# Ledger of designs, part 139: peptides against a protein of PDB entry 5T59

Target 1, 112 residues: chain A of PDB entry 5T59
Amino acid sequence: TTPTMQSTSLLTEHLGYPPISLVDDIINAVNEIMYKCTNAMEKYLMQRNIIGKKDFSDEIKIGTAKLESLLENSVDKNFDKLELYVLRNILSIPSDLLEENRFRLLHHEKLV
Target 2, 90 residues: chain B of PDB entry 5T59
Amino acid sequence: EHIRFQRLVQVCNKALEESIRKLQSWEKIHECFPNYGQTREGIENLTVCQQQVIKLWSNLSRVEFDAIFHERSIEEKLNQLDDLINKARS

## One batch from the design tools (peptide; made by RFdiffusion4, then SolubleMPNN)

Design b2_p24_1_s3 (from b2_p24_1, 8 letters changed)
Fold by OpenDDE base, seed 1:
Structure b2_p24_1_s3 (fold): chain B 112 residues (1-112), chain C 90 residues (1-90), chain A 24 residues (1-24)
Amino acid sequence: as target 1 above (112 residues)
Amino acid sequence: as target 2 above (90 residues)
Amino acid sequence: SKEEETLKRVEELEKKFPDVDKWL
């Protein structure tokens, strides 16, 4: 179900934080991990940049940059999907409960 | 009965797996290093590099996501949400 | 507000991924 002002507020009360905060944590984490991975890859190969008498430093730099971009695009796409899925299907309140005002149970249970 | 946290874990794994899929392609790796990958040593280095980065991706994501889930108490909160919803429907 | 931000982001993402519910 698509989030509403009402459902988001109720979930914020339940969680103690806005649902989007969890998503942001996840996205921030994966972005950090992504760059750690690409950085590690570049460093590993740059330490092995000379084979025989040939220096492949330039090729390594370009190649790792291409892989980084490839990973960035994939991360962006898949974690955008994740964000939408989480907010619609996991951190969500069924619309039928909101329509029937049964969402009051969420608030009532917290207060009692 | 409790399904939301399981789905959260599943969707996180799905996103992580799909994100790293292209790096799991040897062809994609090799084409980025066309001359380097034509040497024996280059192939060996790229092979190790590919394996290591995938492991690093997996390990770091596991640690960081578990930390987030713990800090946000999300399993407990999602279980409670499931219970509240089920109670409301009963 | 965070609520408003959420709705805006969801709206934009729904345009990109209309079948996201079938992702899993």
Scores: peptide ipSAE 0.785, ipTM 0.958, DockQ to the pose 0.887
Fold by OpenDDE base, seed 4:
Formats: sequence, C-alpha cells, structure tokens
Structure b2_p24_1_s3 (fold): chain B 112 residues (1-112), chain C 90 residues (1-90), chain A 24 residues (1-24)
Amino acid sequence: as target 1 above (112 residues)
Amino acid sequence: as target 2 above (90 residues)
Amino acid sequence: SKEEETLKRVEELEKKFPDVDKWL
C-alpha cells in the first residue's frame, strides 16, 4: 500500500526512526560499496597497465569509468525499485489497521 | 507468519543481483577495454579483476547490510509489525 | 519533514515503476 502521513508516523513511532532512514542507509551503503568496487578495479588494472611495450593507462581509466557509469545506472534503477517496494510492501501498514479502532490497538500495544 | 523481514532480505538480494548482473558479463567488461583485452595478459588481468569485483561486491554488501539491519533492529521490528497485524486480524 | 519527504519520493518512484509490486 502507498504510504500516508498516518502510516509513516506510526511506523516511525514503531521503528524509532522514519522508514525512509532505513532505505537511505541501504542506498548509501550500496553506493559506497559500488565506488569501492570500481576503485579497486581501477587500482588493480593500473598496477598492470603496461603489457609488452604498450601503456594502457588511459584505456584503463576510461574503461573503469565506463564500468562505473554502467554500475551506477544499474544501482540507481534497482535500488529505486527497492525503495519503492520496501516503502509500499514491507514498511507499510495495511489499511484496515489505520482505522480508528485498530489505531488504538497499536497505541495500546505500545504502551503496555 | 513472519514475512516482512524475509521480503526485505529478498528484495535487497534482488537489487544487488540485478545491479551486478552487467558486470558478470564478460562481454560488457571486454567492451570497456577493447585493446587491453586483445592481449593475453590483459584478458587474464580482466578475468581476475572481474572475479574479484564480484566477490568484493557480494562480501561488502553482505557485511554492510547485515550491519544496517542489526543497528536498526529491523528484523525484530518487522516481526513485531507482523505480529501486530496478525493479532489485529484475529 | 521525513513524512513529507517519504510521500514525495514514493510519488516520484511510482511514476517510474508502476509494477514494482510484481518485482519479486
């Protein structure tokens, strides 16, 4: 279900933090990992930039940049999907629990 | 019964797997290094590099995501959410 | 607020991924 002000507030109360904070943690982590991976690849290849009598440093820099862009695009797309899926289907409250009587139940359970 | 945390893990794995899929393609890797990859040593280096990157991706993501899940106590919180929902529907 | 930010981001993403619920 699509998040609402009410559901987001309730989830924030339940989690102790806004649902989007978890998503942001995940996205920030994967972005960091992504750049660590591409950096490692560049470093590895740059240490092996000379083959025979040819220096492939420029090609390696360009190539790793292309791979980084490729990975960035894929990460962006897939983790945008992840964000939407998580907020709609995981960190969500069914509509029946957002009714007044069920809302009281959630508060009661928290207070007890 | 407890389904939300399982789904979280699944969707994280899905996103990670789909994100790295293109780097798992040797053709995509080779296309980025057209001349380097025409040498024997270049091919060998690219092969090792590809394998290492994929492993690094998998290992780092596992460690970092588990850390996030732990710090946010998300499994417990999602299980509690499932329980609350199930209880309310009973 | 974080709530408002959430709703805005969801709204934008829903336009891009209308079938996200079938992703898994």
Scores: peptide ipSAE 0.785, ipTM 0.958, DockQ to the pose 0.893
Fold by OpenDDE base, seed 2:
Structure b2_p24_1_s3 (fold): chain B 112 residues (1-112), chain C 90 residues (1-90), chain A 24 residues (1-24)
Amino acid sequence: as target 1 above (112 residues)
Amino acid sequence: as target 2 above (90 residues)
Amino acid sequence: SKEEETLKRVEELEKKFPDVDKWL
């Protein structure tokens, strides 16, 4: 079910915060984790940049940057899907509950 | 009965799994380090690095997402939402 | 408002992922 002004307001009242705030928390967290992972990878390999008589520092920097970009693109796509799915199918109110009597029931239950 | 929180966990896991899928490909890892990966030591280092990153991804996401869910009381709130919907329909 | 922001983001994402409900 596509969110509406009414459903979003009701969910905000129920949750104590807007539904989008939860999504933002999740997205912010995964972005932070993503860069921690790529940073750890670069640091690990840079500590092992010399093999024999060859220095692979430049290749490591370029390679890790490529992997970071790859991960960024995947995270962006999949968590955009997550956002939409959550807002439509999880943090949502069925249309029958948005009717006048059901709408009041939800509000009443919160106050009682 | 209670289905929304389970779905939230499922969709989070799916997004995390799909996001890390490309890094799980040894071929893609090796392609980013074409010369480094031609050495024995390079292959060993990349192998360990790949494994550690995947584990780090999994562990950090578990800890952080659980913390978010707890701070937002989302399981309780979603269970209550399920109950309200079921009650209204009964 | 947060409500308006939510609706705008959903609208934009629906264009990108028309079959999102089948994702899981």
Scores: peptide ipSAE 0.784, ipTM 0.958, DockQ to the pose 0.911
Fold by OpenDDE base, seed 5:
Structure b2_p24_1_s3 (fold): chain B 112 residues (1-112), chain C 90 residues (1-90), chain A 24 residues (1-24)
Amino acid sequence: as target 1 above (112 residues)
Amino acid sequence: as target 2 above (90 residues)
Amino acid sequence: SKEEETLKRVEELEKKFPDVDKWL
């Protein structure tokens, strides 16, 4: 179900934080991990840039940059999907619970 | 009965798996290093590098996501949400 | 507000991924 002002507010009360905060934590984490991975790859190869009498430093820098871009695009797409899926299907309240009586029940249970 | 946290874990794993898929392709790795990868030593280095990056990706994501889930108490909160929904529908 | 931000982001993402519910 698509989030509403009502459902988002209720979830914020239930969680103690807005649902989007969890998503942001996940996205920030994967972005950090992504750059750690690409940096590690570049560092590893740059320590092995000389083969025989040839220096492959320039090729390594260009190649790792291409892989970084490739990973960035994939991360962006897949975690945008994740964000939408989580907000619609996981951190969501069914419409029947947003009705008058069900709404009160949710508040009542939290206060008890 | 409790389904939301399981789905959260599943969707996180799927996003992580799909994101790293292209780096799992040797062809994609090799084409980024066309001359380096023509040498025996270069191939060996790229092979090790690819494996290490994939492992690093997997390990870091596991640790960081588990930390987030713990700090946000998300399993407990999602279980409670499932319980509330089930109770309301009873 | 965070609620408004959430709705706006969801709206934009729904345009990009209309079949996201079938992703898993």
Scores: peptide ipSAE 0.784, ipTM 0.958, DockQ to the pose 0.911

Design b2_p24_1_s4 (from b2_p24_1, 10 letters changed)
Fold by OpenDDE base, seed 2:
Structure b2_p24_1_s4 (fold): chain B 112 residues (1-112), chain C 90 residues (1-90), chain A 24 residues (1-24)
Amino acid sequence: as target 1 above (112 residues)
Amino acid sequence: as target 2 above (90 residues)
Amino acid sequence: SKEEETLKRVEELTKKFPNVDDWL
């Protein structure tokens, strides 16, 4: 179901924080992990940049940058899907429970 | 009965798996290092590097996501949400 | 507000991924 002002407010009260805050934590974490991975890859290969009489430093830098871009694009797409799925299907309240009488029930259960 | 937290774990794993898919392709890795990957040592280094990056991705994501879930008490909160919904429909 | 931000992001993402509910 599509979030509404009412459902997001109810979920914020239930969680103690807005649903989007969890999503932001996840997205921020994966972005940090992504750059740690690409940085580790570059450093590993740059420590092994000379093979025989050839220096592959430039190729390693360019190649790692290409892989970083590929990973960035994939992370962006898949975690956008994750955000939408979570907000629509996990951190959501069924529409039938957003009716006036059901709304009061959820609020009452929280306060009791 | 409790389904929301399971779905959260599933969708997180799905996003992580799909995100790293291209780095799991040796062909994709090799094409980024066309000359380096034509040497024996280069192939060996790229092979180890690919394996280590994938493991690092998996390990870091597991640790960080579990920490987030714990700090946000999301399993408990989602279970409670399931219970509230089921109770309202009973 | 956070609620308004949520609705805006969901609206924008829904346009990009209309079949996301079938992703899993």
Scores: peptide ipSAE 0.792, ipTM 0.958, DockQ to the pose 0.890
Fold by OpenDDE base, seed 3:
Structure b2_p24_1_s4 (fold): chain B 112 residues (1-112), chain C 90 residues (1-90), chain A 24 residues (1-24)
Amino acid sequence: as target 1 above (112 residues)
Amino acid sequence: as target 2 above (90 residues)
Amino acid sequence: SKEEETLKRVEELTKKFPNVDDWL
């Protein structure tokens, strides 16, 4: 279901934080991991930049940058999908629970 | 009965798997290092590098996502949400 | 607000991924 102001507010009350905060945590985490991975690649290869009498430092720097871009694009796409899926299908409230009488259940559970 | 947290884990895994898929392609790795990868030592280094990065990706994501889920108490909250929904429909 | 931000992002992403519900 598509989030509404009402459902988002109710979920915020239930979770103790806005649903989007969880998504932001996930996205921030994967971005950090992504750059740790690409940095590790560059460092590893730069320690092995000379083969024979040839220095491949420039190629390594360019190549790792290309891989970083490739990974960035993929992460961006897939975690955008994740964000949308989570907000529509996981952190969501069915429409039948958004009726006035159903609101009492969420509020009642919080108060009791 | 409790389905939302399971779906959260599944969608996280899918996003992680799809994101790293291109790095699992040797062809794509080699394309980024066309001359380096024409040497025996270069191929060996790239092979090890590829394996290490994939492992690092998997391990870090597991640790970080589990930490997030714990800090946000999301399993408990999603289970409660499932229970509330089921109760309301009964 | 966070609610407004949520709705905005969902709207934008829905345009990009209209069949996201079938992802899993």
Scores: peptide ipSAE 0.793, ipTM 0.958, DockQ to the pose 0.884
Fold by OpenDDE base, seed 5:
Structure b2_p24_1_s4 (fold): chain B 112 residues (1-112), chain C 90 residues (1-90), chain A 24 residues (1-24)
Amino acid sequence: as target 1 above (112 residues)
Amino acid sequence: as target 2 above (90 residues)
Amino acid sequence: SKEEETLKRVEELTKKFPNVDDWL
């Protein structure tokens, strides 16, 4: 279901934080992990940049940058999908629960 | 009965797996290092590098996401939400 | 507000991924 002002507010009350905050935590985490991975890859290869009498430092830098770009694009796409899926299908309230009688149930459970 | 947290874990795994898929392709790795990868040592280094990065990706994501889920108490909150919905529909 | 931000992001992402509900 598509989020509304009412459902988002109710979920914020239930969770103790806005639903989008969880998503932001996840996205921030994966971005950090992504750059840790690409940095590790570059460092590993740069420590092995000379083979025989040839220095491949420039090729390694360019190559790792290309892989980083590929990963960035993929992360962006897939975690945009994740955000949308979570907000529509996981952190969501069905319309029947937003009816007056069910709305009271949510408030009642919080107060008990 | 409790389904929302399971779905959260599933969608996180899906996003992580799809994100790393291109790095799992040896062809994609090799084409970024066309001359380096034509040497025996280069191939060996790239092979190890690829494996280590994928492993690092998996391990770090597991640890960090579990920490987020714990700090946000999301399993408990989603279970409670499932219970509320089930009560409303019974 | 966070609520308004949520709705805006959902709207924008829905345009990009109209079939996301079938992703899993």
Scores: peptide ipSAE 0.793, ipTM 0.958, DockQ to the pose 0.910
Fold by OpenDDE base, seed 4:
Structure b2_p24_1_s4 (fold): chain B 112 residues (1-112), chain C 90 residues (1-90), chain A 24 residues (1-24)
Amino acid sequence: as target 1 above (112 residues)
Amino acid sequence: as target 2 above (90 residues)
Amino acid sequence: SKEEETLKRVEELTKKFPNVDDWL
C-alpha cells in the first residue's frame, strides 16, 4: 500500500520515529560499508602495485574507482528498491485499518 | 502471524546480495585491471582482494544492520504491528 | 516534514520501480 499522511503519522507514533528514519539508517550504513570495502580494496592492491619491474599504481587507482562506481550504482538501485518495498509493504498500515472505526481502535489500543 | 520483520530481513538480504553480485563476477573485476590481471601475481592479488571484499561486505553489513535493528527495536515494533493488524481483523 | 518527505520519496521511487512489490 502507498503511504499516506495518516499512516505515516500512526507509524511514527507506534515506532517512536518516522519510518523513513529506519530506511535512512540502513542506507547510510550500507554506503559507509561500501566505501570501507572499496577503500580496503584500493589499499590492498596499492600495497601490491609493483609486479616485476612494472608499476601498476595508475591502473589500480582507475580500476578501483571503476569498481567503486559499479558498486555505487548497484547499491543505489537496490536500496532504492528496498526503501520503496519497506515503506509500501513492511512499514505500512492496511487501508482497512485507516478507516474511522479501525483508526480509533488502534489509537485506543495504543493509549490503554 | 509475525511476517513483517521476516520480510525486512529478507529484503535487506536481497538488496545486499544484489548489490554485491557484480563484484562476485571475476570478469567484472578483471575488466577493471586489464594489464594488472594479465600477470600471474596480479591475478593472485585480485583473487584474494575479491574474496576479502566480499567477506568484508557480508560481515560489516550483518553487524551494522543488526545494530540498527536493535537500536530501533524494529523486530518488536513490527511484531506488535502484526499483532494489532491481526487483532483488528479478527 | 518527515511525512511529506516520505510521500515525496515514495512517489519518485514508485515511478522507477512500479513492480517492486514482486521483488522478493
Scores: peptide ipSAE 0.792, ipTM 0.958, DockQ to the pose 0.890

Design b2_p24_2_s1 (from b2_p24_2, 12 letters changed)
Fold by OpenDDE base, seed 4:
Structure b2_p24_2_s1 (fold): chain B 112 residues (1-112), chain C 90 residues (1-90), chain A 24 residues (1-24)
Amino acid sequence: as target 1 above (112 residues)
Amino acid sequence: as target 2 above (90 residues)
Amino acid sequence: ELEKILEKLKKIEELAKKEELPEL
């Protein structure tokens, strides 16, 4: 099921916010977490950058950057899928309920 | 009866797990540090780092997502939505 | 497959609760 203007309006009324707002919160959170993780990883390894009198700082920076890129790509792909799934299958109204008589049910429950 | 919130939690967990999967690969981690990972101490550091970052990922995501779900009252709202749909079909 | 993923996450969470916060 694909979201419609009508379903979005009804869900917004029910939720008190647009459905996309929940997804935005989730995506913003995971992005913040992602960079916290990569930053922590770099700092941890940079504190351990010297082994046998050899400085691996440059390799650590490059390696961590590569891991960050991998994580960014994975987060982007998987949470794009999540967004679509949530909006289509979770925060959705079945098409059979998007008829005139059943629209009243959602509005009626709010008013009663 | 109430299925939407459960599905939300499931897909969130799936997205989180799939996102961190690349970091769970020791081979990929080692490939990013080819010379560092040739040392015993380097391998030890990378091993600990990998384990800790996965834990950090899990802990932070749990706390943040729970906070979002609470702030948005999403469990209650999705349960109500399930009830409304079920009622309409009865 | 999803169940396996959930089980893995649960195990990680359980271990995290028993251990101190990561040094990272």
Scores: peptide ipSAE 0.084, ipTM 0.887, DockQ to the pose 0.021
Fold by OpenDDE base, seed 2:
Structure b2_p24_2_s1 (fold): chain B 112 residues (1-112), chain C 90 residues (1-90), chain A 24 residues (1-24)
Amino acid sequence: as target 1 above (112 residues)
Amino acid sequence: as target 2 above (90 residues)
Amino acid sequence: ELEKILEKLKKIEELAKKEELPEL
């Protein structure tokens, strides 16, 4: 099922917000969490950057950056799939309810 | 009867699990720190770091996603949507 | 799905109990 203007309007009325807003909240949250994790990792290792009188600061910075990039790519891929699934299969209205008579039913239920 | 919210939780957890999968690989972590990981202390530090980052990822995700779901009243709204659809088909 | 994550988290918590630091 592909989202339409009609289904988006009905869902917005039902939810009190556009369906995309929920997805945006989820994606924004995971992005924030992602950078908190990578930042914490870098800080933790940078506090332990000297071993046996050897300074590993440069390697730590490069390594953490690589992990961040890896995580970014994975987050983007998996949450793009999530967005499509949520909008098509969860926050969706069956075609039979998009008919004129069924549309009235949704409005009636809201008013009661 | 009510399936949409359960599916939402499932796909969120799946996305989170798949996203962190690469960080769960010790081999991948070690590859990013080839010389640091050749030292005993380095291995110990990386091990603790890996474990705690995964824990942080899981804990923060749980707290933040639950907050979003609550603020958006999404469980109630999805249950109502299921009910409306089922009622229309009966 | 959630059970898998919780199980993994539990295992991690057990391993990191004595080495937990505020930085992470």
Scores: peptide ipSAE 0.131, ipTM 0.893, DockQ to the pose 0.018
Fold by OpenDDE base, seed 5:
Structure b2_p24_2_s1 (fold): chain B 112 residues (1-112), chain C 90 residues (1-90), chain A 24 residues (1-24)
Amino acid sequence: as target 1 above (112 residues)
Amino acid sequence: as target 2 above (90 residues)
Amino acid sequence: ELEKILEKLKKIEELAKKEELPEL
């Protein structure tokens, strides 16, 4: 089911924040982690850039950039799916609870 | 009875696992360093690097996601949501 | 499928404890 204005409002009240905020936190975190991982990889290899008499610095920079691109594409794909799943199936309210009588129940429980 | 938080954790883990899968491929790693990976020392360095970055990915993800879940009180909130839904259907 | 991946990751993590990448 697709989120509605009503469900978003109810969930925002329940959570204390909009549902999308959780997803944003997750996505921002994984992007930061991705950067840290690729940076660490580059630094590690750059400390080991000389083998014999050959300097592999340029190849290391290009290679790590390629890996970053591969990781970025995969992150984007998989976390886009995650966003859709979370908003549709986890942070969601069944249609039967979106009726007025069930809406009142949610408010009542918060007041008790 | 409480299923939403479990599902959240599962889909997060799935997304993380699928995202790092390409870095778990030695073939893909080696393809990015064709000449460096032709040397003995290069292969050794790439092997260690691959293992370490996967570990870093896993550890950072666990720490950061747990922090998010805590700050957002999402387990409690999702459990409450499950309870409300179950109560409404009873 | 998920369990297999998690198990593999754990094994990799154990093998990688001997050295660490630079962290930001």
Scores: peptide ipSAE 0.118, ipTM 0.895, DockQ to the pose 0.019
Fold by OpenDDE base, seed 1:
Structure b2_p24_2_s1 (fold): chain B 112 residues (1-112), chain C 90 residues (1-90), chain A 24 residues (1-24)
Amino acid sequence: as target 1 above (112 residues)
Amino acid sequence: as target 2 above (90 residues)
Amino acid sequence: ELEKILEKLKKIEELAKKEELPEL
């Protein structure tokens, strides 16, 4: 089921915030975590950039950048799927509850 | 009876696991550092780094997602949603 | 399958538990 304005409004009333806000929090969090991970990896390796007499700083920078891109692409793909699934299947209202009588039920339950 | 929050946790875990999958591959890590990884010390450093980054990924995700779920009261709200739906269908 | 992956991650985490890095 695709979210509608009606379902979004009802869910917003129920949650106290728009459904998309939860997804945004999740995505923002994972993005922050992602960059913390890759940054930490780069820093760790850059502290160990010299092996023997050879300086691997350039290779480390390129390598960590590749890993960052790889992780970034994977995060984008998987959390785009997550967003769609959450909004369509978790934070969703079945069509039978979108009828007028069911709408009253949700509103009534909130007020009581 | 209450299924939505469980599903939310499951799909979050799935997304996190699939996202980190490539970093779990030693071959993929090594490919990014072809010359560095040809040295003994380099291999050791990469091994530790790989383990630590996966740990960091897991730990930070757990802490941050739990915080979000708590702040948004999402378990309670989803349980209530399940109850409302079940009530309406009964 | 998901459970298996989680267990693998847990194992990796345990292996790195005593080898924690300042940056990680």
Scores: peptide ipSAE 0.116, ipTM 0.894, DockQ to the pose 0.019

